# Peptides against a protein of PDB entry 3OGK: the designs that were tried, part 13

Target 1, 307 residues: chain A of PDB entry 3OGK
Amino acid sequence: ATPDRLSRRFPNLRSLKLKGKPRAAMFNLIPENWGGYVTPWVTEISNNLRQLKSVHFRRMIVSDLDLDRLAKARADDLETLKLDKCSGFTTDGLLSIVTHCRKIKTLLMEESSFSEKDGKWLHELAQHNTSLEVLNFYMTEFAKISPKDLETIARNCRSLVSVKVGDFEILELVGFFKAAANLEEFCGGSLNEDIGMPEKYMNLVFPRKLCRLGLSYMGPNEMPILFPFAAQIRKLDLLYALLETEDHCTLIQKCPNLEVLETRNVIGDRGLEVLAQYCKQLKRLRIERGADEQGMEDEEGLVSQRG

## One batch from the design tools (peptide; aimed at target 1 R286 R289 A291 E297)

Design b1_p11_4_s1 (made by RFdiffusion4, then SolubleMPNN; from b1_p11_4, 5 letters changed)
Fold by OpenDDE base, seed 3:
Structure b1_p11_4_s1 (fold): chain B 307 residues (1-307), chain A 11 residues (1-11)
Amino acid sequence: as target 1 above (307 residues)
Amino acid sequence: YIPKKGLNRPE
């Protein structure tokens, strides 16, 4: 489809999702700069799609100018922007979005690559937005944003239910978790093992409604922090956890209401057996081949056709 | 060992 054809056929379109690259790009078979530019679509949105409130770009090239044009064209009508695995922009583009789209409810830039100039975009979001429901910059590299702004967002956005972040030290998010009273989903952070202080995370308090969780670098020493609310966990992302097969078994046994699990081959057939035994409500299972397959210490950390 | 991040799929 072309932008103009879409506009002519659906002038009252409210949601648009565009995919710039096929999944083959996941294997680096397509150059990053392959012609999936959003520019012509942004032009069409600006001119003819006056009711568009939700935009999802996946694996597309998005410039700061594109974001600025989109921001100004849709302003407070823009409720959702998802830059899903996109590239080509800087934090200036993000700043434009949050400056002009002050009623945005969903802002996603998961796995997008960009140039970070400063942390102003998150600060601006914190200072002016009260509508945010979903914030997702999972698998991104931000070094200049502040956990304090995230806390401010949680305090001001009472409908905030899902937050996915990069590698913030989890202890820096204590204030955020306290403020995010309605948070149901959290992914990211960073659990950093400290031999000298093995219990440094044991007093971490999570939002009471938290049921979808993916803590990065969680090992068996940190895993017990989930036990008090493991029964309410519905979704668990263990892709980037440091859990072996036995650890998976331990945790899974404590999550009888688990509906979605994402993990690596390290779960093994034994882990899958435990999963089947204890998680009767499981709806979705993703098992990724991890780099740990190359040097497995646990013989059971392999998923076979038996699982 | 630290698992590499990337190619995450939205829930």
Scores: peptide ipSAE 0.082, ipTM 0.817, DockQ to the pose 0.388
OpenDDE base, seeds 1, 2, 4, 5: peptide ipSAE 0.089, 0.076, 0.052, 0.072; ipTM 0.816, 0.810, 0.785, 0.805; seeds 1, 5 fail the geometry check

Design b1_p11_4_s2 (made by RFdiffusion4, then SolubleMPNN; from b1_p11_4, 6 letters changed)
Fold by OpenDDE base, seed 2:
Structure b1_p11_4_s2 (fold): chain B 307 residues (1-307), chain A 11 residues (1-11)
Amino acid sequence: as target 1 above (307 residues)
Amino acid sequence: FVPEKGLNRPE
């Protein structure tokens, strides 16, 4: 559909999701600067979609000007913005969104490509927002944002239930976890092994309601931090964990209420057998091929047709 | 081995 046709047909539209690039982009087969621009849609939203609360752009080109126009047009009526695998903007565009849309509940930039100028957008969000429920910049490269702003967000946003972040050192998020009393889902962070201090992370305290989890770079030495609440875990993202087959078996046995597992082929047939034995509530299993498959000396770390 | 975070998540 064209923007004009959409607004004429659905002037009271509350939610819009647009997809701009083909799936082949996921394999880096499409140039980054190729795809649909959101500009004509943002123009139409600004002029004719006055009840729009939720915007989801997937694999589209989004400029700072587009974000600024959207922000000013919808202001505090915008509750959801998802820039899902988008490109073309900078942190100035994000700053405009959080400055003008102070009641936003969901803000997502997962897997988006952007130019980072500063961390002002997260600071502005921390200073003024009390409505956030979902914050997601998973698999992004923010280097100039502060974990203290994330902590402030957790303190001020009592409805915050899902947070996915980039490679923050997990120990810098201790204050965040303490403040995020209603957090149910956390993905990302960075666990950095220290051979000289193997118990580096053993004193981490997670939010009491945490049940969906994906800690990046979690190895077997860090895995025990999950054991106190493993029985309440419903979803695990182990795609970026540093667990071998045996580690998977150990963790899975401790998660009898697991409903969703995402992992790599390293789980192996053995891990799948353990999963079938201990996780009777499993609803979804996603196994991705990891780059580690080429170097796996252990035959048990492969999922065969049997598994 | 550190898995690369990237666009390889199937839609």
Scores: peptide ipSAE 0.033, ipTM 0.695, DockQ to the pose 0.544
OpenDDE base, seeds 1, 3, 4, 5: peptide ipSAE 0.033, 0.033, 0.033, 0.032; ipTM 0.713, 0.716, 0.705, 0.697; seed 3 fails the geometry check

Design b1_p11_4_s3 (made by RFdiffusion4, then SolubleMPNN; from b1_p11_4, 5 letters changed)
Fold by OpenDDE base, seed 1:
Structure b1_p11_4_s3 (fold): chain B 307 residues (1-307), chain A 11 residues (1-11)
Amino acid sequence: as target 1 above (307 residues)
Amino acid sequence: YVPEKGLNRPE
């Protein structure tokens, strides 16, 4: 549908999700003249959707001007903004959002591509927001943001339950984890091997309620840091972990309450057997074919129809 | 070997 048609039909709309690359069933819903730009929608939101509090753009082109207009139009009424695999904006647009939408609860820019000018947006968020529940810039490349601001956010936002980040060195997030007392989900970071200090991460302290986890580049040497709370883990993202089949088996056996597992085919049929044996509450399983497992000769690292 | 981010994410 067109933006104006939507507002006329649903003037009291509270949640809007737009997809720039629709499935076949949705092709007729997005006119060609609108393309993938959010601009016409933002205009309509600004003018006619006064109760809109949740906006989700997926695979859309979003400019800083669009974000600025949206921010000013919705201000503290905006509770959720998801820039899901979007492009076209810079961190100036993010700054506008967090400056004007000080009661935002969910801010997502996962897998979005953008121009990073500075880290001011995260600093502004840290300085003024106390409402944040979900912060997600997973699989993004922010080089100019400060882990200290993330810590400040955790300290000030007591309802913060889910945080997904880019490749922050995990040790730089120690303060964040200490402050994030109610955190239930964490994804991202970076675990970096140090041959000279194999125990580098053994003293990490995670939030007590943490139960959904995906540590990037976690290998078998780092995996034991999860063991003290493995029984409470409900979701694991192992897509970017550096675990082999046996490592998967070891970890899975320690996670009897696992509900969601995302991993690569390195888990193998053996890993799937172990999963079936020990994880009786499993609800969702995602198996991806990793680049490192393409053409593997070792059958133990492959998932077949037997698994 | 380090897996590339986003390489196998669904469309």
Scores: peptide ipSAE 0.044, ipTM 0.781, DockQ to the pose 0.453
OpenDDE base, seeds 2, 3, 4, 5: peptide ipSAE 0.039, 0.043, 0.042, 0.044; ipTM 0.759, 0.776, 0.777, 0.775

Design b1_p11_4_s4 (made by RFdiffusion4, then SolubleMPNN; from b1_p11_4, 4 letters changed)
Fold by OpenDDE base, seed 1:
Structure b1_p11_4_s4 (fold): chain B 307 residues (1-307), chain A 11 residues (1-11)
Amino acid sequence: as target 1 above (307 residues)
Amino acid sequence: YVPVKGLNRPE
């Protein structure tokens, strides 16, 4: 498929998803000469796809110029932008998007690689956006953004339901959680061990509707903060939690409404047995082999054919 | 041990 052919066939297209690395079935749909750059597509969007409100780039090269052109072309008509595992842009490109697309509802940069110049893009978003529903920069390395801007976004965007972030210290997000009254999903943050203050996170207050959760570096000492609302948890991301097999069993038993679980091999056959026993609504299970478990073939925390 | 983020995982 080519940009020009797409616009001619579907001039009223509202949603576009482009993949830079197609699967075998999609191999012939991506010409080699495109090189994974979004530029020709952005040109076509700007010229001919005037009803496009949702753009999803996956594993593509995206420049600041591309983002600027897209932002100006679609302006407040752009409701969704997903830069999914993309590269080639800086925070200047993000600034252009949030400056010109003030009614954006979904902004995703999950696992994208970029050059961070400043935190202005998030500040601009906080100052002007009231439409945001989904903000996702999970698995990114923003160091210059402010958790205060995230709090402002939560205060101003009453439809904000899903937020995934990088390694913010969770205690810096207390104001955010208080403001995010309708938040249903949160992933990321950073729970940092403090030997001198082991209960530093025990007083965290989460949004009342929170049911999809993935706290980074959550260990067994922090896990109890979930217990008061564990029964309402529907999705858990434990890929980057610091839970052992027994910890998994403890938590899973408290989540009878769990629908989605993502975790590492440390859950073990025992954890899977507990999961089967207590989580009758489970729809999706993802088990990865973590780096910490690659050499532990003889340990108890292994998933075998019995699981 | 802290799990390493950003490792390529099968999709």
Scores: peptide ipSAE 0.097, ipTM 0.814, DockQ to the pose 0.443
OpenDDE base, seeds 2, 3, 4, 5: peptide ipSAE 0.076, 0.081, 0.085, 0.074; ipTM 0.808, 0.812, 0.815, 0.794; seed 4 fails the geometry check

Design b1_p11_5 (made by RFdiffusion4)
Pose (drawn by RFdiffusion4):
Structure b1_p11_5 (pose): chain A 307 residues (1-307), chain P 11 residues (1-11)
Amino acid sequence: as target 1 above (307 residues)
Amino acid sequence: PPRQEPVFEWE
């Protein structure tokens, strides 16, 4: 339908969610220029959806111009913006929204593709934003943003509950973790082990409410930092973990309250057996496919009728 | 690796 039709039928929308490209686009089957331009919708938001406080764009083309317009038109009223699997914008668009939308509660860019010119958008949040509850750039290449800015955000945003990040060294986030007292969910970061520091991590202060998490590139040697509070973990995202079938069993075994598990097929039939009696409360399970070229990651990394 | 459908999904 046209944006005109939407605003005529529902002039007082508080929350809008638009999807664009077909689902196939998540698998590189849809041309990049196929469509899903968000711009006519932003124009309609400016003129006729004067009550909108939350926008979620999914698999859509979003430009800097269209985010500059959205930021100016909705300003302090924009409580939540989700750029979900979108493309076509840059850090100029991010900066525009974080400077004009001073009360953003939830900002999300998961799996989006954009051009990164600088890191001022994150710094701008760190300097002025107090209201942030959820910040999410989970599956994203950011090379110019400072972990110091993220720590500062944690110090200023009492209501920060959930943060998902890119390839920050976990050690650089120690300050962030101490400051994020209310943090319930963390995903991302980078666990980079060097033989030089056998105990490079073991001294992580995780927020004492963290119960939904996924540490990227986590290996068997760093896996134990989860054991002190594994009884509390309700969601586990081992999708980007570097741990073998055996290691999965040992960790899954320690999470009796796990309700959500996402992992690669390395979990193996053996891992599913473990999951079968230790985690009776499991509600959602997703086994993605792993590295399927040179053996199934190990000789147990197949799931079958047995699992 | 390229993206493909999951081996298993349950909700």

Design b1_p11_5_s1 (made by RFdiffusion4, then SolubleMPNN; from b1_p11_5, 5 letters changed)
Fold by OpenDDE base, seed 3:
Structure b1_p11_5_s1 (fold): chain B 307 residues (1-307), chain A 11 residues (1-11)
Amino acid sequence: as target 1 above (307 residues)
Amino acid sequence: APKRPPVLEWE
């Protein structure tokens, strides 16, 4: 499809999703810059798609200039921007988006590659946005953003229901969790084991409505922090958890209302049997093969053709 | 960050 053909057929389009790179990547050898450029689409959006409020770019090349043009063209009409596995932009582009799109409800940069210049974009979002419902920069590397800005966002955005972040120390997010009273989904953070303080995270208080969760680097020592509300968990992301097969079995048994599970092959056939036994409402199962997890592979942590 | 391996999804 071409941008001009789309606008001619659907001049009143409200939601656009573009996919660049094909799913069939042999050996991840597809250059990051092989994706389609969003530039011609942004031009078309600016000129001819004046009712567009939701934009989703997946595996596209996005420049700061593209983001700036999009931001200025759609302004407060832009409710959703998803930069899903995109590349080519910096935090200056994000700053332009949050500066001009004051009523944005969904902002996603999950698995995008970018150059980080500063944390101003998150600060600007914190200072001016009250509409945010979904914030997602999961699997990104922001080093210059502040957990305090995230807390401010939670305080000011009463409809905030889903937040996915990078490797923030989870204890730095205590204020965020307290402020995010309506939060239903949280992914990311960082649990850092401390041999000298094994109960470091035991007093962590989660939002009361939390039911979709993925804590990065959660090990068996930290896992019990979920037990008080495990029965209300509907989605678990264990892709970055440090759980072995037995740990999976323990946790799964505590989550009878689980609908979605994402994990690694370490769950094994045994974990899948436990899942089938205890999680009768399961709708979706995702299993990833960690080739890089040479140190975490349990001998039993293999999903066979039986599973 | 762990590299994202091939994903098997069942729905």
Scores: peptide ipSAE 0.024, ipTM 0.585, DockQ to the pose 0.540
OpenDDE base, seeds 1, 2, 4, 5: peptide ipSAE 0.017, 0.022, 0.024, 0.020; ipTM 0.603, 0.591, 0.597, 0.590; seeds 2, 4 fail the geometry check

Design b1_p11_5_s2 (made by RFdiffusion4, then SolubleMPNN; from b1_p11_5, 3 letters changed)
Fold by OpenDDE base, seed 5:
Structure b1_p11_5_s2 (fold): chain B 307 residues (1-307), chain A 11 residues (1-11)
Amino acid sequence: as target 1 above (307 residues)
Amino acid sequence: APRKEPVLEWE
């Protein structure tokens, strides 16, 4: 497909999703004429897709100039921007988006790679946005953004329902969780075990409506923080949890309303049996082979054809 | 221990 053909066929398009080259190839190896660069599409959006409010780029090269052009062209009409596994931009591009698109509802840069210059983009978002519903920079590396800005966003965006972040220390997000009264989904953060302070996270207060959850590096010592609201959990992301088979069994049996589980092979056949026994509403199960499970010969913690 | 790292996908 070409940008011009799209606009001619669908001049009133409201939602656009573009997919670039598979991630197996480095983004810098994508030829300009292959469609891996968003530039020609951004030009077409700016000129001919005046009703476009949702843009999703997946595995594409996106420059700061592209983001700036898109931001200025769509301004407050842009409600959704998803930079899904994209590369080529810096935080200056994100700054342009949030500066010009002050009514953006969904901002995603999950698994995108970028050059981080500063945390101004999140600060600007915090200062001016009240519309945000979904913020997702899961599996990204931001080191210069402030948890305080995330808290401000939560306070000001009353419709904020889903937030996925990188490796923020969870205790730095206490203010965020307190402010995010309507939050239903949280993924990411970082739980850092402290042998000297085993109850470091036990007093964490989560938003009352939280039902989709993935806490990075959650181990068996931290897992009990979920128990008070485990019955309301509908989705669990355990891909980056540090749970063994027995820990999975313990948690799963406390989540009778679980609909989606994402975890690693460590769940094992036993975990799958427990899942089948206790989670009658399960709709989706994703099991990944963990890197730490490669070469494990133990029957426990492996999924076989029995499960 | 598992870490957050990009996975190669052919989608």
Scores: peptide ipSAE 0.027, ipTM 0.613, DockQ to the pose 0.102
OpenDDE base, seeds 1, 2, 3, 4: peptide ipSAE 0.017, 0.018, 0.022, 0.014; ipTM 0.541, 0.538, 0.621, 0.627

Design b1_p11_5_s3 (made by RFdiffusion4, then SolubleMPNN; from b1_p11_5, 4 letters changed)
Fold by OpenDDE base, seed 5:
Structure b1_p11_5_s3 (fold): chain B 307 residues (1-307), chain A 11 residues (1-11)
Amino acid sequence: as target 1 above (307 residues)
Amino acid sequence: SPRRPPVLEWE
């Protein structure tokens, strides 16, 4: 499809999702004529799609200029922007979005690759937005953003229900969790094991409505922090947890209301058996193959057809 | 703690 054909056919379009090339191709190798660049689409949005409030770019090249144009064209009418596995922009582009789109409800840049200039975009979002419902920069590399700004967002955005972040130290997010009273979903962070302080995370207080969770680097020593509310967990992302097969079994047994599980092959046939036994409401199971599991010969850490 | 292990997506 071409941008002009889209606008002619659907001039009142409110939601647009564009998909670039599959991940098999590097972003810098995506030819413009293959629809890998969002520029022609942003131009069309700006000129002809005046009712568009939701934009989702997946695996596309997005420049700061594209983001700036989109931001100024849609302004407070833009409610959703998803930069899903995109590349080509910097945090200046994000700054433009949050500066001009002050009523944005969903901002996603999950697995996007970008150049980080500063943390101003998150600060600006914190200073002016009260509408945010979903913030997702899961599996990104931000080093210059402040946990304090995330806390401010949580305090000011009473409808904030889902937050996925990069490698924030979880203890730096204590203020955020306290402020995020309506948060239902949290993914990311960083649990850093400290042999000298084994109870480092034991007093971590989560939002009372939290039911979808994925803590990065969570090992068996940290896993017990979930036990007090394990019965209310509906979704677990264990892709980046440091749990072995037995740890999976232990946790799964405590989550009888689990509906979605995402994990690695380490769950094994035994973990799948436990899952089937205890999680009768399971709707979706994703099992990925981690690099750490390559070359493993242990049957306990492998999923086979027997399970 | 160890770095996040890379995941092969094959769905």
Scores: peptide ipSAE 0.022, ipTM 0.604, DockQ to the pose 0.139
OpenDDE base, seeds 1, 2, 3, 4: peptide ipSAE 0.019, 0.019, 0.017, 0.014; ipTM 0.580, 0.546, 0.558, 0.626; seed 2 fails the geometry check

Design b1_p11_5_s4 (made by RFdiffusion4, then SolubleMPNN; from b1_p11_5, 4 letters changed)
Fold by OpenDDE base, seed 5:
Structure b1_p11_5_s4 (fold): chain B 307 residues (1-307), chain A 11 residues (1-11)
Amino acid sequence: as target 1 above (307 residues)
Amino acid sequence: APRKPPVLEWE
């Protein structure tokens, strides 16, 4: 569909989701005319889709100019922006969004590739937003943002229920977790093993309502931090956990209310058996082949067709 | 620190 056709057919459109080319095409190979660029859509949104409050771009090229135009056109009417696996923008574009869209509720940049200039966008969001419900920059490479700004967001946004972040040291997020009293979902962070301080994470206090969780680099030594609230866990993202088959079995047995599990082949047939035995509420199972598992032909960590 | 394994999303 062309942007102009969309606006003519649906002038009162409130939610728009656009999908670009599949990942197999390097973003640099997306022809300008193949709908990979959001520019013509942003123009159409600005001119003709004045009721649009939710925008989701998936696998598209998004420039700072596109974001600036979108931000100014929709301003406080924009409630949701999802830059899902997008590229082409910098943190200046994000700054424009949070500066002009002060009532944004959902901001997602998951798996997007961008140029990071500074952390001003998160600071601006922290200083002025009180509406945020979902913040997601999972699987991104922000290095210049401050965990203090994330804490401020948690303090000011009382409806904040889901936060997914990049590789923040989890101990830097202690203040964030304390402030995020209504948080139900957290993914990301970084658990870093320290042989000299094996208990450094044991005093980590999670939000009381936390039930959807994915801690990056969580190993068997850190896993026990989940045990006090494992019974309330409904979703686990173990894709980036450093758990072996037996560790999976241990954790799964403690999560009887698990509804969604995302993990790697390392769970094995044994882990699947344990999952079936203990997790009767399971609704969705995602098993990915990890790059680390391609080399180990060892039978113990492979999900067979028989599981 | 082991890098996040690239999530090969097999579509």
Scores: peptide ipSAE 0.034, ipTM 0.619, DockQ to the pose 0.138
OpenDDE base, seeds 1, 2, 3, 4: peptide ipSAE 0.027, 0.030, 0.013, 0.025; ipTM 0.632, 0.614, 0.601, 0.627; seeds 2, 4 fail the geometry check

Design b1_p11_6 (made by RFdiffusion4)
Pose (drawn by RFdiffusion4):
Structure b1_p11_6 (pose): chain A 307 residues (1-307), chain P 11 residues (1-11)
Amino acid sequence: as target 1 above (307 residues)
Amino acid sequence: PSREVVFEWEE
């Protein structure tokens, strides 16, 4: 339908969610220029959806121009913006929205592709934003943003509940973790072990409510930092973990309250057996395919009828 | 790797 039709039928929308490209685009089957331009929708938002406080774009083309317009037109009213698997914008667009939308509660760019010119957008949030509840750039290449800005955001945003990040060194986020007192969910970061520091981590202060998490590149040697509070973990994202079938069993075994598990097929039939009696409350399970070229990551990394 | 799903389950 045309944007005109949407605003005529529902002039007082508070919340809007638009999907563009077919699902196949998540698998590199759809041309990049196929469509899903968000621009006519943002122009309609400017003129006729004057009550909109939340926008979620999924698999759509979003330009800097169209985010500059959205930020100016909705300003302090924009409580939530989700750029979900979108493309076509840059850090100029992010900066525009974080400076004009001073009360953003939830900002999300998971799996989006954009050009990164600088890191001022995150710094701008750190300097003036107090209301942020959820910040999410989970699956994203950011090389110019400072972990100091993220820590500062945690110090200023009392209601920060959920943050998902890129390839920050976990050690650089120690300050962030101490400051994020109310943090219930963390995903991302980078666990980089060096033989030099056998106990490079072991001294992580995780927020005492963290129960939904996934640490990227987590190996067997760093896995134990989760044991002190594994009884509390309700959601686990081992999708980007570097741990073998045996290690999965050991960790899954310690999470009796786990309700959501996402992992690669390295979990193996053996891991599913463990999951079968320790985690009776499990509600959602997703086993994504692993490195399927040179053996199934190990000789147990196949799931079958047994699992 | 690909984003293929080997198994998915939801209650």

Design b1_p11_6_s1 (made by RFdiffusion4, then SolubleMPNN; from b1_p11_6, 4 letters changed)
Fold by OpenDDE base, seed 2:
Structure b1_p11_6_s1 (fold): chain B 307 residues (1-307), chain A 11 residues (1-11)
Amino acid sequence: as target 1 above (307 residues)
Amino acid sequence: MSREIVYEYEE
């Protein structure tokens, strides 16, 4: 497929998704410079796809120049940008996007690899955007962005329903959660166990509509923070939780309305039995191999064909 | 209705 062929065939295209690297390969196993440059596509978008509102790049090489060109070409017409497992850009590129695309509703950088220069992009987004519905930089490493900007975004973007973040300390997001009154989905953050303060997170208040959740590094000591609203949970992402088999059983029993569960092999056959018993509305189950599952002698922590 | 086109690069 060529960009020029696309524009000629679909001059009124509103949504474009481009996939680069093979689906079967992990992003980090393929050299960063492996083909899949978005440059020719961005050029075509800029020149000929004037109705394009949604752009999704998956496993593509994206430069700051590409992002700048895209931003200026689409401006407030760009509603969705997804940089899904992309590489080659810096936060300067993100800054250009949020500076020029003031009406962006969905911004995703999930699992993308980039160079972080500063936190200006999130600040700019916080200062000027009121349209944001989905913000997702899940499984990324930002060290220079401010949780206060995230709070500002929540306050100003009343349609904000889904936020996935990197390793923000959850307590730094208290203001964010208070402001994000319509938030339905949250993933990421960082729960940090403190032996000296076992109740560290017990006063954490989540948005009332929260029903899709994945807290990173959540262990059995932190898990009880979910219990007050466990009955309303529809989706759980436990891939990065620090829960053992018994912990899974405990939590699952409290989530009778669970529709989607993503977890690791640690759930075990026992956890699957509990899941079947208590979660009658389950629609999707994803079980991944955990790196730590190799060598765990606990037979209960393995999913067999029985489960 | 928004049209979505998906393209994949081959090695």
Scores: peptide ipSAE 0.038, ipTM 0.643, DockQ to the pose 0.028
OpenDDE base, seeds 1, 3, 4, 5: peptide ipSAE 0.057, 0.026, 0.023, 0.024; ipTM 0.752, 0.602, 0.623, 0.606; seeds 1, 5 fail the geometry check

